# Designs tried in a protein design run: peptides against a protein of PDB entry 4CIC. Part 78

Target 1, 148 residues: chain A of PDB entry 4CIC
Amino acid sequence: KVSTKGHYGVQAMFDLAQHFGEGPVSLKSIAERQGLSEPYLEQLIAVLRKAGLVKSVRGAQGGYILAREPRDIKVGDIIRVLEGPIAPVESVSQDDPEHSLKFDFSVTKSVWEKVKKSIEEVLDSITLADMLKDAEEAQMAQGYMYYI
Target 2, 147 residues: chain B of PDB entry 4CIC
Amino acid sequence: KVSTKGHYGVQAMFDLAQHFGEGPVSLKSIAERQGLSEPYLEQLIAVLRKAGLVKSVRGAQGGYILAREPRDIKVGDIIRVLEGPIAPVESVSQDDPEHSLKFDFSVTKSVWEKVKKSIEEVLDSITLADMLKDAEEAQMAQGYMYY

## One batch from the design tools (peptide; made by RFdiffusion4, then SolubleMPNN)

Design b2_p17_2_s3 (from b2_p17_2, 9 letters changed)
Fold by OpenDDE base, seed 2:
Structure b2_p17_2_s3 (fold): chain B 148 residues (1-148), chain C 147 residues (1-147), chain A 17 residues (1-17)
Amino acid sequence: as target 1 above (148 residues)
Amino acid sequence: as target 2 above (147 residues)
Amino acid sequence: ALEGESALQIPASDELP
């Protein structure tokens, strides 16, 4: 499952992709457009900036920009930065060492590894540029439905 | 992510698959083999039984069996019974109506729908019979490494 | 009396399935 953090992180990165080439975007404007609290968005952007996916621009018209072109940022890159490695099973917290029988039942592990690989392949196949294209196609399709 | 409940549910169902055709297995024996607490396994088995994936056998040699052949039970069937529909994003609980801006940003939703579909396809492609075969192949491969 | 908080509260870690 994608966390709320991962979900909103992808949404914020997509907002920055929509404004790519227009200059720096304020956190306030992203928060307003994406329905996020500004303090929550500040935390997300801080992580994304530290990972080199977002760049801060200083000045009176300062804000944030994508650090790379939308085609060079995968959804999988955003998720890995915000959530870490894609794990198909929640790691049982190591705090119960007795029930931490790593019954590394090789067969069940193989099932979860197949799920992991499948999720990674999907998320690594989608760029912010693909999402921009999908948004344009959806807007055009909606526009045509109102003119018919 | 598959929950711990889903993970242990698949493991318990796989144990029942390994003993399929040998008769009913006690919860105690499954719990011991799979490293599960018996009370936790009782809760899992109760859900799986209610869904018709497991059958209870009564008597002195009573216990549990698979309700279907291993080939007729998908991993996806077990997960859906234990966890419900595979949701790629946790539904933000409706209880915060102010931040429940359903910014149903159609594009982000489409990404998560692709992830969902991919997980469903994988889990629905694997049966308990496939898992049995993989276990046999792994045991044979280990046996050849010791000689 | 250490009340055994049932350890299997999987925190609803909003994490990816």
Scores: peptide ipSAE 0.021, ipTM 0.788, DockQ to the pose 0.099; fails the geometry check
Fold by OpenDDE base, seed 5:
Formats: C-alpha cells, structure tokens, sequence
Structure b2_p17_2_s3 (fold): chain B 148 residues (1-148), chain C 147 residues (1-147), chain A 17 residues (1-17)
C-alpha cells in the first residue's frame, strides 16, 4: 500500500505540475487546494526538496516549483523519495540473525518480488505529464456530457 | 504492502500444498516448519477455514488439509481472504463527509487503481501449483550446482 | 524541553504495500 505520505506527496506534486510555468506556488495555496494540513505539507515538501524534485523560490512571490518538467518526474520517483524502496511485504524484522543462513529459497519471496516488479513498472510508467493529460481528458469529457 | 498476516497466510497455505495428498497436517508441524507462532497460525487457519480454503480433519491423525487442489487456489484468493480487497493506498479516513460531494476526479485515484489492477493481475496469475513447480525447479537447480 | 510530540497515530489500517 502506498502510505498516506506517498498519497499526499503525489497530490502535492500534481498540484505543482498543474501550476508548472506559472511561477512559485505557496504551501498555503497547495494545502488549501489539496485539503492538506500546512504543517504536514511542509514536511512532505522538505523531503521532496531535499531529493531535488521541488525547488524553493525566495521573494515576495516566493514558494515552490517543480525542479524538473512534469514529463521528467515519474510517480515512482515521488514514491521512492517519500517511502523508500517499494517493498511488496512489510519487512518482517528478521531480528533473528541465526535463521539468516537458511537459504530460505522461499518460493513465497519470488511471489513478492513479482508483485514488487509489477508495482514498480506501473509507477515508473506514469509521469506527472501523463497525469496532466488524464486531467485534461477528464475535464473535456465532463464538458461534452454537459452539452448533450 | 502485503501485511504480515497475508505473508504468513501464503506460507501456511504453501506448506499445506506441499503436503497435499499426504493427509491432515497438524498446526504444530506447520508452525515449526514455517517459523510461525502456533497461536498466530491458529488465527490464520481459522480465517482460511471459514473462507473454505482449508478443511479441518478430526481424529487421531487430525489436522488441516487444503479444501481444493493447489491449482485451484490463487495467491490472490489467499490475500483477499486474509486482508480483504487489495487497496493500493491506505484509506485516508474521509471522516469529513462534507467533502464527499466533490467529484474528486482525482487523477491520483486513477494512478492507485492502475497499481491495484497490476497487483491483482499478478496475484491472480500465481496458484499454489505454480509455487510447487517453482520449488521443484529450485531444488533441481541446487542439485545440479552441487555436481 | 520541547515535549509535545502529539504523534497523531492515525490508526495504521493494515498496510498493504
């Protein structure tokens, strides 16, 4: 499962993608549009900024911008920054180092690796530009349904 | 992420698949082989039994068996029984019913639906019979590397 | 002594991946 942190991180990055080229966006405005607490968003943006996905702009019109074009940011990049490596299972704390030596050729491990690979392939196939396009297509489809 | 419950549930079901046709297996023997606590395994088996994936056998050689052949049990079936519907994100408790009316055509929701679909396709493509075959192939490959 | 880590433990719904 994508954590709440990953989910809201993708929302915040998508908000910045929608405003890409319009200049810096305030955290307050993102928080208001995305229904996020400003303190929580500050934590997310701090991580995303440190990873080089977001830039802070200083000044009277200060705020945040995407550090790259929307086409150059995958959903998988955002998730990896916020959550770390996509793990298909919760790491059962192998706190027992003695059992570490059994080559648990756990056929179950191969199942989880297949799940991991599938999630990675999906998240790496979707860019913020793809999300923008999907939003535009959805808005056009709504517009056409009101004219029928 | 598959929960610890889903993970250990698949391990327990795979143990029962390895012993399919040999008769009933005791929970104690499964717990010992899979490194699970017996009380935790009892909870998992109770859920799996209620869902009709496992049968209990009574008697001196009592225990548990798969309710179906290994080929007729998908990993996805086990996960859905133990964890419920595969959810790609933690359900943010939409405790705010007032915001429910915005058609949050959240393009983000479509991303999570794509992730969900991909997980379901993978887990529904793998049976306990496929896992048995993969185990046999791995054992043969180890045997050949020792020669 | 800046104490108040009110960790709003949003109850972890069983984390699927």
Amino acid sequence: as target 1 above (148 residues)
Amino acid sequence: as target 2 above (147 residues)
Amino acid sequence: ALEGESALQIPASDELP
Scores: peptide ipSAE 0.019, ipTM 0.788, DockQ to the pose 0.047; fails the geometry check
Fold by OpenDDE base, seed 3:
Structure b2_p17_2_s3 (fold): chain B 148 residues (1-148), chain C 147 residues (1-147), chain A 17 residues (1-17)
Amino acid sequence: as target 1 above (148 residues)
Amino acid sequence: as target 2 above (147 residues)
Amino acid sequence: ALEGESALQIPASDELP
């Protein structure tokens, strides 16, 4: 599962992609469109900015922009920035170190590594540009459904 | 991420697969080998038994066995029993119904569905028999490294 | 309460040891 942080981060980045080339977007406007709290979005944007995926623009019409073109930002890049490396299993709580050491049973680990690799391949195959295209196709399909 | 429950469930089922055809295995012996607490394992086994993946054998040499051959149990079957349907995103808390509804029509949902499908395909492609084979190959490789 | 939070949570990196 992508965490709530990863999910909202992808939503915020997608909102910025939809406005790419239109100038800076305010956090307030992103929060309103995506249904996010501004304080939570501010935390996400701070991380994304530090990672160089987002730029802040200062001034009266200031806000945020994508730091790269939508085609040059993978969903996997956003997830890695917000969540770190994709781990296929929850870390067994630090409270039982004896359990953590036996967890290294090579066969079970190989199953989870296959899951990890599969998730990484999917997330690295999808760019913000792909998401923009999918959104446009979905809007066109909805538009046609109202005209028939 | 597979939950701790799913992970330990796969370990317990794999332990039962390693002993398939040898008769019933005690929960104590599984717990000791897999490094699990007996009470936690008892909860896992109860769920797996109710789902028909495990059978209990009664008697002095009683315990648990796989209810099916290792080749007829997918890792995906174990995960679905223990954790339910694979969800690619944490359920946004029920407390904001407006957020949940906007999520349902977003391009973001299609990304998560692709992730879900990919995970399901992987987990449904691996049986307990495949895991047994991989374990045997790994043991042989370790044996050859010592000779 | 073992709340039925669905199976495959990718932990945030902060829970990586």
Scores: peptide ipSAE 0.030, ipTM 0.790, DockQ to the pose 0.407; fails the geometry check
Fold by OpenDDE base, seed 1:
Structure b2_p17_2_s3 (fold): chain B 148 residues (1-148), chain C 147 residues (1-147), chain A 17 residues (1-17)
Amino acid sequence: as target 1 above (148 residues)
Amino acid sequence: as target 2 above (147 residues)
Amino acid sequence: ALEGESALQIPASDELP
């Protein structure tokens, strides 16, 4: 499961991508559009800013912008910043190092490593620019459904 | 993250696969080999049995066996039985159906659906027989390092 | 009712490094 934090973080970053080049976006406007609580969004944006994915702009039209172009931000980058390394298995507390050496543990671990790699490959293959394109295509498809 | 339940369920099913054809295995012996608590394993086995992945055998040598051959049990089957449908995103309570209609939600949802599909494809591509083969290959590789 | 808590829980790592 992508955490609620990862889910909302991708939504907030996608909202900033949709407004990229239009200037700074207020947290309030992002919260309203994405259906997020403003306090929760502030926490997400603070982490994303510290990681250099978002910039704060000061002034009367102050707010946030993407720190990089949408094509230069992968979904995997957002998830790693918000959730840390993609771990497909909860770290079973290796409290007993002797259990870590069991052959059976290595085989089951390899299954989870394959899952991890697959998730990473998918998330690293999708940029915010790809999401913008998918949005435009879906909007055009909806527009055509209303004209037929 | 695969839950502890899914993780231990795969371990227990793999232990039963290693002993497939040798007869019934006691829960105690599985618990000892896999480092699981016997009470927790009983709960897992009860679910796996109800789903038809495991059979209980009665008698002096009573215990559990795989209900199907290792090649006929995918890791994905075990995970779906123990954890339900693979959902890459926590169900954000769609308490507000109006938020579900936002275009942005559909695009983000498609990302998570791609992740879901990828996980399902991986887990459905791995059988207990594949895991047995990987175990044999790793054991042979370790054996060759000692010579 | 065993609410099918979906398997893949990525816990929010609260620990910012």
Scores: peptide ipSAE 0.031, ipTM 0.791, DockQ to the pose 0.445; fails the geometry check

Design b2_p17_2_s4 (from b2_p17_2, 11 letters changed)
Fold by OpenDDE base, seed 2:
Structure b2_p17_2_s4 (fold): chain B 148 residues (1-148), chain C 147 residues (1-147), chain A 17 residues (1-17)
Amino acid sequence: as target 1 above (148 residues)
Amino acid sequence: as target 2 above (147 residues)
Amino acid sequence: SLDGESALQIPSSDKLP
């Protein structure tokens, strides 16, 4: 599963992609469009900025922009920044030494590694540019459905 | 992520697959081999039995067996029984109406649906028989490394 | 209550102590 943090992070980055080339977007406007609290979005944007996916623009018309073109940002890059490495199994916290599952059963580990690889391949195959294209195609399809 | 419950469920089902055709296995012996508490394993086995993946055998030599051949049980079947449907995003509980995210952003939903489908395809492509074969191949490879 | 928290949770970074 993608956490709520990962989901909202992708949503906020997609909002910035939709406004790419239009100049800096305010956190308030992103929060309003995406249905996020402004304080929560500030925390997400701070992490994304530190990772070099977002830039802050200062001034009266200041705000945030993508640090790269939408085609150069994968969904996998956003998820790795917000969630860390994609893990197919919950790491049982090392703090229960008695239930420190020796995940040493090589065969079950191999199953989860296959799942991990599959998730990584999917998330690394989707860019913000692909998401923009999918949104345009969906809007065109809806537009055609209202004119018929 | 697969939960600890899903992970242990697959491990317990794999133990039963390794003993398939040898007769019923006691919960105690599975728990000892797999490093599980017997009470935790009882809960897992109860769910797996109710789903028809495991059978209980009664008597002095009683215990549990796979209800089907290892080739007829997918990892995906075990995970769906223990965890429910594979969801790529946490369902925000409907009980926070203010943060009832209209997950209505069709494009982000499509991304998570692609992830879901990919996970389902992987888990449905692996049977307990495939896991048995992988274990045999790994044991042979280790045996050659010690000689 | 085994609430059906579905199988694949990506760890929220907020549960790092």
Scores: peptide ipSAE 0.030, ipTM 0.799, DockQ to the pose 0.474; fails the geometry check
Fold by OpenDDE base, seed 5:
Structure b2_p17_2_s4 (fold): chain B 148 residues (1-148), chain C 147 residues (1-147), chain A 17 residues (1-17)
Amino acid sequence: as target 1 above (148 residues)
Amino acid sequence: as target 2 above (147 residues)
Amino acid sequence: SLDGESALQIPSSDKLP
């Protein structure tokens, strides 16, 4: 599962993508739009900033911006920063090295590796720019349904 | 993430697939081979049996068997029985209905739906028979590396 | 010693990743 941290991290990064080119956005405004607590968002933004996905701007109009263009940020990049490597299984404690030698363990592991690869391929195929485009298409579709 | 329950459930079902056609296998023998606690395995097997993936056989040589051939049991079937629907995100409490109306929520949801679909496609493409074949191929490869 | 370990353990319902 994508954790709540990963989910809200993608949501906050998408908010910054929607405002890309408009200048710095305050954490308060992101928190209000995305329905996040400001302290929780501050923790997410601190991690994203340290990873170089977000920049802090100082001044009277200070806040946060994307550090790269929306097309240069994959959803997979955000998830890896917030959650680490995509693990398809909760780490069954590898603490039993004797289980690593069981033939059955290798076959079940291959199933989870296939799941991991599939998740990685999906998340690495979606950029913040793709999400912006999907948003625009959805707005246009809603606009057309109100005119019919 | 596949839960520990899903992981061990697939492992237990694969053990039963390896013994398919040999007759009933005791929970104790599965637990010993798979390194599971017998009480934990009993809970897993009870769920799998109720879902019709496993049969209980009574008698002196009683135990459990697969209810279907290994080719007719997908990994996805096992996971859905043990964990329910594949949820790509921990359920962010939908308790704020006001967030359901935000445009941004729909776009982020579509990302998770794509992840869900991808996981389902993978898990539904793998049968216990495919896992048995992969096991045989791995044993042959190990045997050839020792010569 | 900024012991900020208030890990709000959202009870991980034992479900899939």
Scores: peptide ipSAE 0.020, ipTM 0.793, DockQ to the pose 0.049; fails the geometry check
Fold by OpenDDE base, seed 3:
Parts: sequence; C-alpha cells; structure tokens
Structure b2_p17_2_s4 (fold): chain B 148 residues (1-148), chain C 147 residues (1-147), chain A 17 residues (1-17)
Amino acid sequence: as target 1 above (148 residues)
Amino acid sequence: as target 2 above (147 residues)
Amino acid sequence: SLDGESALQIPSSDKLP
C-alpha cells in the first residue's frame, strides 16, 4: 500500500500540475481543494521542495510551483521522495536477526521482488502529465453524461 | 507492502508444499524451519484451514497438509485469505468522510487501481508449484557452485 | 486489535514499530 503520506503527496503534486503555468499556488488553496490539513501539507511540501520537485515563489502572490514540467515528474519519483524505496514486504522487525537472515535467502524473497518490480514499473510509467490527461478525459466523459 | 501475516503465511504454505505427499507436518516443525513462533503460526494455520487451503490430520503422526496440490494454490490466494483484498493505498482513516469521498473520484484512484491490478496479476501468476521449482533450481545452482 | 488493514501496505518509514 502507498502510505497516507505518499497518497497525499501525489494529490498535492497533481494539484500543482493542474495549475502549472498559471503561477504560484498557495498551500492554503491546495489544502482546501485536496481536503488536506494545511500543517500536514506544509510538511509534505517541505520534503518535495528539498527533493527539487517543487519550488517556492516568494512575494505577495507567492506560493509553490512544480520545479519541472508535469511530463518530467513520475508518480514513482514522488513516492520515492516521500516514502523512500518501494518495499513489497513490511520489514520483519529488527528484533529477530535470525528471521531476517532466513528471509534474505528464501524463495519468498523472489516473490516480493517481483511484486516490487511490478509496482515500480507501474509508478514509473505514470507522469503528472498522464494524470492531467486522464482528468481531462474524465471531465469530458462527465460533461457528455449531463448533455445526453 | 505485504504484511508480516501475509509474508509468514506464504512461508508456512511453502513449507507445507515442500512436504506435499510426505504426509502431515507438525506446526512445531514448520515453526522451527521457517523461524516462526508456534503460537503465531497456529493463528495463521487456523485462518488457512478455515479457508480450505490447509487440512488438519489427526493422530500420533498428525499435523497439517495442503488441502490442494501446490499447482492449484496461488500466492494471491494465500494473501487474499490472510489479508483480504489487496488495497494499494492505506485506507484514509474513517474519521474524515469528506476526504474519503474526494479520493473516490480523484485521478489518483486510477493510479492506485493500476498498482492494485499489477500486484494481483503478479501474485496470481505464482503458484506454490512455481515456488517449489524455483527452490529446486536455486538448490541446484548452489550445489553446482560447491562442485 | 488486529485491524483489518489490507495486505499490501507499503509501510511508510514512519510506521516503525
């Protein structure tokens, strides 16, 4: 599962992608649109900014922008920044080193590595530009459903 | 991530697959080989038995066996039994119904559905028989490295 | 409480036990 942090991070980045080229967006406006707490969003944005995915713009109309074009930001990039490497299994607690060692050489490890690879391939195949396109297509489909 | 429960459940089922056709295996022996606590394994086996993936054999040489052939048990079947449906995102806490509703209609949902589908396809493509074959190939490769 | 949090949680680093 993507954590709440990864989920909200993708939502916040997608909101910034929807406003890409329109200038800086305030954290308050992102929080309101995405239904996030502003303090929690501030923490996410701080991490995303440090990773160079978001830029802060100063001034009276200040806020945040994407640091790159939506096509140059993968969902996988956002997840790796917020959550680190995709791990397919919960880390068996550090408390039993003997268990960790047996897992490292088990056939089950190869199963989880296949799952990891599959998740990485999916998340690295989706850009913020792909998400923008999907949103436009969904809005058009909803618009047509009201006109028929 | 697969939970500890799913992980250990796959290990326990794989241990039973390695002994398939040899008769019933004791929980103690599975626990020792897989490095699991016997009480925890008992809970896993109870769920797997209720789902019809494992059978209990009674008697002096009693224990557990796979209820089906290793080729007829997918890793995805084990995970679904132990953990339920694969959910790609942590359920946003029930505490904010407004957040849950916005997520349900967001483009982000489609991303997570693609991740879910991909995980399901992988886990449903791997049987316990495939895992047995991979183990044999790995043992042969290790054996050839020592000769 | 074995809360039925579905199987494939990618634990965020923050759920260290």
Scores: peptide ipSAE 0.030, ipTM 0.793, DockQ to the pose 0.409; fails the geometry check
Fold by OpenDDE base, seed 4:
Structure b2_p17_2_s4 (fold): chain B 148 residues (1-148), chain C 147 residues (1-147), chain A 17 residues (1-17)
Amino acid sequence: as target 1 above (148 residues)
Amino acid sequence: as target 2 above (147 residues)
Amino acid sequence: SLDGESALQIPSSDKLP
């Protein structure tokens, strides 16, 4: 599973992509549109900014913008920034040395590596530009459904 | 991520697959080989038995066996039994109705559905028989490295 | 209500202290 942090991070980045080229958007406006708490969004944006995916703009109309074009930001980039490396299994806490998986049997590891690779391939195949296109197509489809 | 429960469940099922056709294995022997606590393994096996993936054998040499052949058990079947439906995102607890994702915007959902489908395809493509074959190939490769 | 604790948890590194 993508954590709630990863999920909301992708939503916040997608909101910034929808406003790309319109100038800086306030955290308040993103929070309101995406149904996020402003304090939680502030934490997400701080991480994304530190990773160079988001820029802060100062001034009376200050806020945030994407640091790159939507086509140059993969969903996988957002997830890796927020959650770290895509791991297919929860790290069994190595902290209990008695229950340390002595038999990290190569075969079970290979299953999880295949899952990891598959997730990475999907998330690295989807850009914010692809998401924008999908949103436009969905709006067009809804528009057609209201005109019929 | 697959939970620790899913991970250990696949290990326990793989141990039963390695002994398939040899008769029932004790939970103690599985726990020792797989580095699991016996009480934790008992909980996993109880769930797997209820789902019809494992059978309990009674008697002096009682224990557990696979309920089906290794080729008829997918890793995806084990994960679905132990963890439920493969969901790509943690269910944002709907319990805070104020923070209910009012905009479950179709586009972000579609991303997670693509991830879900990809995980399901991988886990449903791997059987316990495939894992047995991979183990044999790995043992052969290690044997060739020691000679 | 089987709260479907869905399987893939990415461990949030929220190690609470």
Scores: peptide ipSAE 0.029, ipTM 0.795, DockQ to the pose 0.343; fails the geometry check

Design b2_p17_3_s1 (from b2_p17_3, 7 letters changed)
Fold by OpenDDE base, seed 3:
Structure b2_p17_3_s1 (fold): chain B 148 residues (1-148), chain C 147 residues (1-147), chain A 17 residues (1-17)
Amino acid sequence: as target 1 above (148 residues)
Amino acid sequence: as target 2 above (147 residues)
Amino acid sequence: SEEELKEFEENDAFLLA
């Protein structure tokens, strides 16, 4: 599973990708377009910036830009930055100390590792450039439905 | 992501698979072997039973058995029963009403759908019988016959 | 702030179903 952080992080990064080459975008504008709270987005962007996926631009037209070209940013890179290593099983720290995952059952672990690998492969196969292309194709498809 | 419920559910089902054909297994014995609390396991088993993946056997040697052969139970079946449809993105109902996912961004949704499909394919490709085989191979490799 | 990040990480913790 991807957290809300991961989900919104990908959305924010995709928004920046859509504006790549147009100059810096304000957090407010991203928040408005993506339906995110500005304070939440600020936290996401701070993490993404620290990881070197985005850059802040100062000035009157200041804001944020992608630090790399959309083709050079994988969805997997974004998720790893925001969530860390992709874990297929959530460690519920149930505050109940009695439910410590005492038994590291190797076979069940192997199942989850297979899931992890599969997720990683998918997310590492998709770049922001791929997402841009998909968005363009979707827009063209919708546009054609209006002209027919 | 798989919840603790899904994780422990798979462990419990795997334990039942290891004892398939040997008769009913007590929840206590499963809990002890798998490092689970008995009350928690009881809740899991109740759900699994309701879904028809396990059966209760009554009597002095009562307990639980798999309702189907291990080869006929996919890991994906267990997860779907315990967690519902595999969702790649957790809907964090942040109690903060301001963070409603207002924007159903189709492209991002497509990414998560691809992830979902990939997870489903993996989990549906693994049966309890496959897990049993893997366990046997691992035991043979380690020289540890866990009796 | 690091504290805000922790709160963010804690609040964004996966809702265990």
Scores: peptide ipSAE 0.028, ipTM 0.799, DockQ to the pose 0.102; fails the geometry check
Fold by OpenDDE base, seed 1:
Structure b2_p17_3_s1 (fold): chain B 148 residues (1-148), chain C 147 residues (1-147), chain A 17 residues (1-17)
Amino acid sequence: as target 1 above (148 residues)
Amino acid sequence: as target 2 above (147 residues)
Amino acid sequence: SEEELKEFEENDAFLLA
């Protein structure tokens, strides 16, 4: 399950993709468009910047831009940066020795590995450019429905 | 991500599948074999029983059995019973209106729907019978490596 | 109890990470 952090991170990155090539976008404007709190967005952007997915531009027209072209950023890349490795099951913290999943039954583990692989394949198959295309197609479809 | 509940639920159901046709299995024996706490297992089994995946047998040799054949129980069925609908994203509790995902952007939603569909397809493609087969194959492979 | 079931449902909510 993608956490709220992952969900909002993808939204923020998609907003930056929509404005790619138009110059830096303020966090305020992203927050307003995506319905995110500005403080929360600041935290997300800090992580994304550290990972090299976002760049900060300084100055009066300062803000943020994608560090790479939308086609070069997978949804999976965003999720891995924000959430870490895609894990299908919560790793019981190794720190409670009593609840060590002593019997990591190879068979049950294999089920979760299959789920993990499937999630990874999906998320790595979708780029921000794909999302932009989908948005454009959706807008065109809506526009045609109003003219009929 | 499958919760601990889902994970342990699948383990417990798999244990019952391994003993299918041998009669009722005690919760204590399942807990011991699967490394689960007995109280936690009691809660899981109660949910699974209510959903009709498990049956209780009463008496001195009482315990639990699968309610259906292992081939007729998907991993997806177990997960849906224990965790509800497979959701790829945490539903922000509707109760905090300020954090309402106001802009459920159709495009971002579509990404998560694709993930959901993929998870469902995987979990619905695996039965307890498939897991039993995989276990048997793994045991045979280990046996051949020692010779 | 129904309450214990609710606590169990709430605590083990699908943190699908």
Scores: peptide ipSAE 0.032, ipTM 0.799, DockQ to the pose 0.270; fails the geometry check
Fold by OpenDDE base, seed 2:
Structure b2_p17_3_s1 (fold): chain B 148 residues (1-148), chain C 147 residues (1-147), chain A 17 residues (1-17)
Amino acid sequence: as target 1 above (148 residues)
Amino acid sequence: as target 2 above (147 residues)
Amino acid sequence: SEEELKEFEENDAFLLA
């Protein structure tokens, strides 16, 4: 499961993508639009900033911007920053050194690795630019349904 | 993430698959082989049994067996039984009824739906029989490295 | 125990979190 952290992180990054080129966005405004608590968002943004996905702009109109163009940020990049490596199953590091010698050829591990790879492929195939495009297409579709 | 429940459930089911046709397997033996606590395994097996993936056999040589052939049990079936629908993100059921009307075309939701679909496709593509085959192939490969 | 079950469910939930 994508953690709440990953979920909200993608939402926050998407909000910043929607405002890309418009200048800095306040955390308050992001929080309000995305239905996030401002304190929680501050923590997320701090991590994202440290990872170089977001930049802080100082001043009266200060706030945050994407550090890169939306096309250069994959959803997978956001998730990796917030959650670390996509692990479908917590590697129970059975640090039991004695069991370390068992080539735990866990066929089950191979299943989870396949799941991991699949998730990574999906998340790495989606950029913030793709998400922006999808949003625009959806807005256009909604606009047409109200006129019929 | 696959929950511990899902992970251990697949392990337990795989153990039962390895012994398929050999008769009932005790929970104790599964727990020992899979490194699971017996009480935890009892809970997992209860759910799996209720879902019809496992059968209980009574008697002195009683225990559990797969209710179906390994080829007829997908990993996805096991996960759905133990964890419910594969949801990559907890649907924050914002049960806020007022927000229910917003066609929350959350582009973000679509991302998670794509992830969900991908996970489902993977898990539904793998049967216990596939896992058995993979295990056999791995054992053969190990045997050749020792010669 | 029911408490161990809850802790397990909570831990499973935590692993999902």
Scores: peptide ipSAE 0.030, ipTM 0.804, DockQ to the pose 0.197; fails the geometry check
Fold by OpenDDE base, seed 5:
Structure b2_p17_3_s1 (fold): chain B 148 residues (1-148), chain C 147 residues (1-147), chain A 17 residues (1-17)
Amino acid sequence: as target 1 above (148 residues)
Amino acid sequence: as target 2 above (147 residues)
Amino acid sequence: SEEELKEFEENDAFLLA
């Protein structure tokens, strides 16, 4: 499962991608468009900024911009920044050391590694530019349905 | 993420696959081999039995067996039984109706649907028979390293 | 606060439920 953090992080980054080249966007405007709480968005943006995916612009018309072109930001990059490495199975190992399943069969681990790899490949195959293109195509398709 | 339930369910089913054709296996023996608590395993096996992936054998030498051949049980089948449909994103919609993100951008949903599809394809491509084969190959490889 | 960040991290934990 993608965490709420990952989900909202991708939404916030996509909002910034939609406004790429138009100048800085306020957190308030992102929060309003994406239906996010402003305090929650502040936390997400702080992490994304520290990772170099977002830049802060200071001033009266200040806000945030993508630090790179939408084509140079993968969904996988956003998820890794917000969630860390994609772990397909929670390592049960930390909380109950006594029930550290000794026989974590190498074979069962290999199944989860295959799942991990597949998720990574998908997320790394999708850029913010791809998402922008998909949004434009969806809007065009809806526009054509209203003209028929 | 695969839940602990999914993870241990696959382990328990794999243990039963390793003993397929040898007769019924006790929950105690599975728990000991897989490092699972017996009470936890009882809950997992109850769900798997209800779904028709496992059969209970009654008697003094009673226990559990796979209900189908290992080749006819996908990892995806086990996960779907234990966890339900693979949901890549928790639908935030249930707990806070006010923050139901109205603009759940069709585009962001499509990303998660692609992830879901990819996970399903992987899990449906792996059978318990494939896992048995991988285990045999790994044992052979270890045996060759000791000689 | 660090606690709000922890709650955020715990709540935003990939509930791989």
Scores: peptide ipSAE 0.031, ipTM 0.804, DockQ to the pose 0.147; fails the geometry check

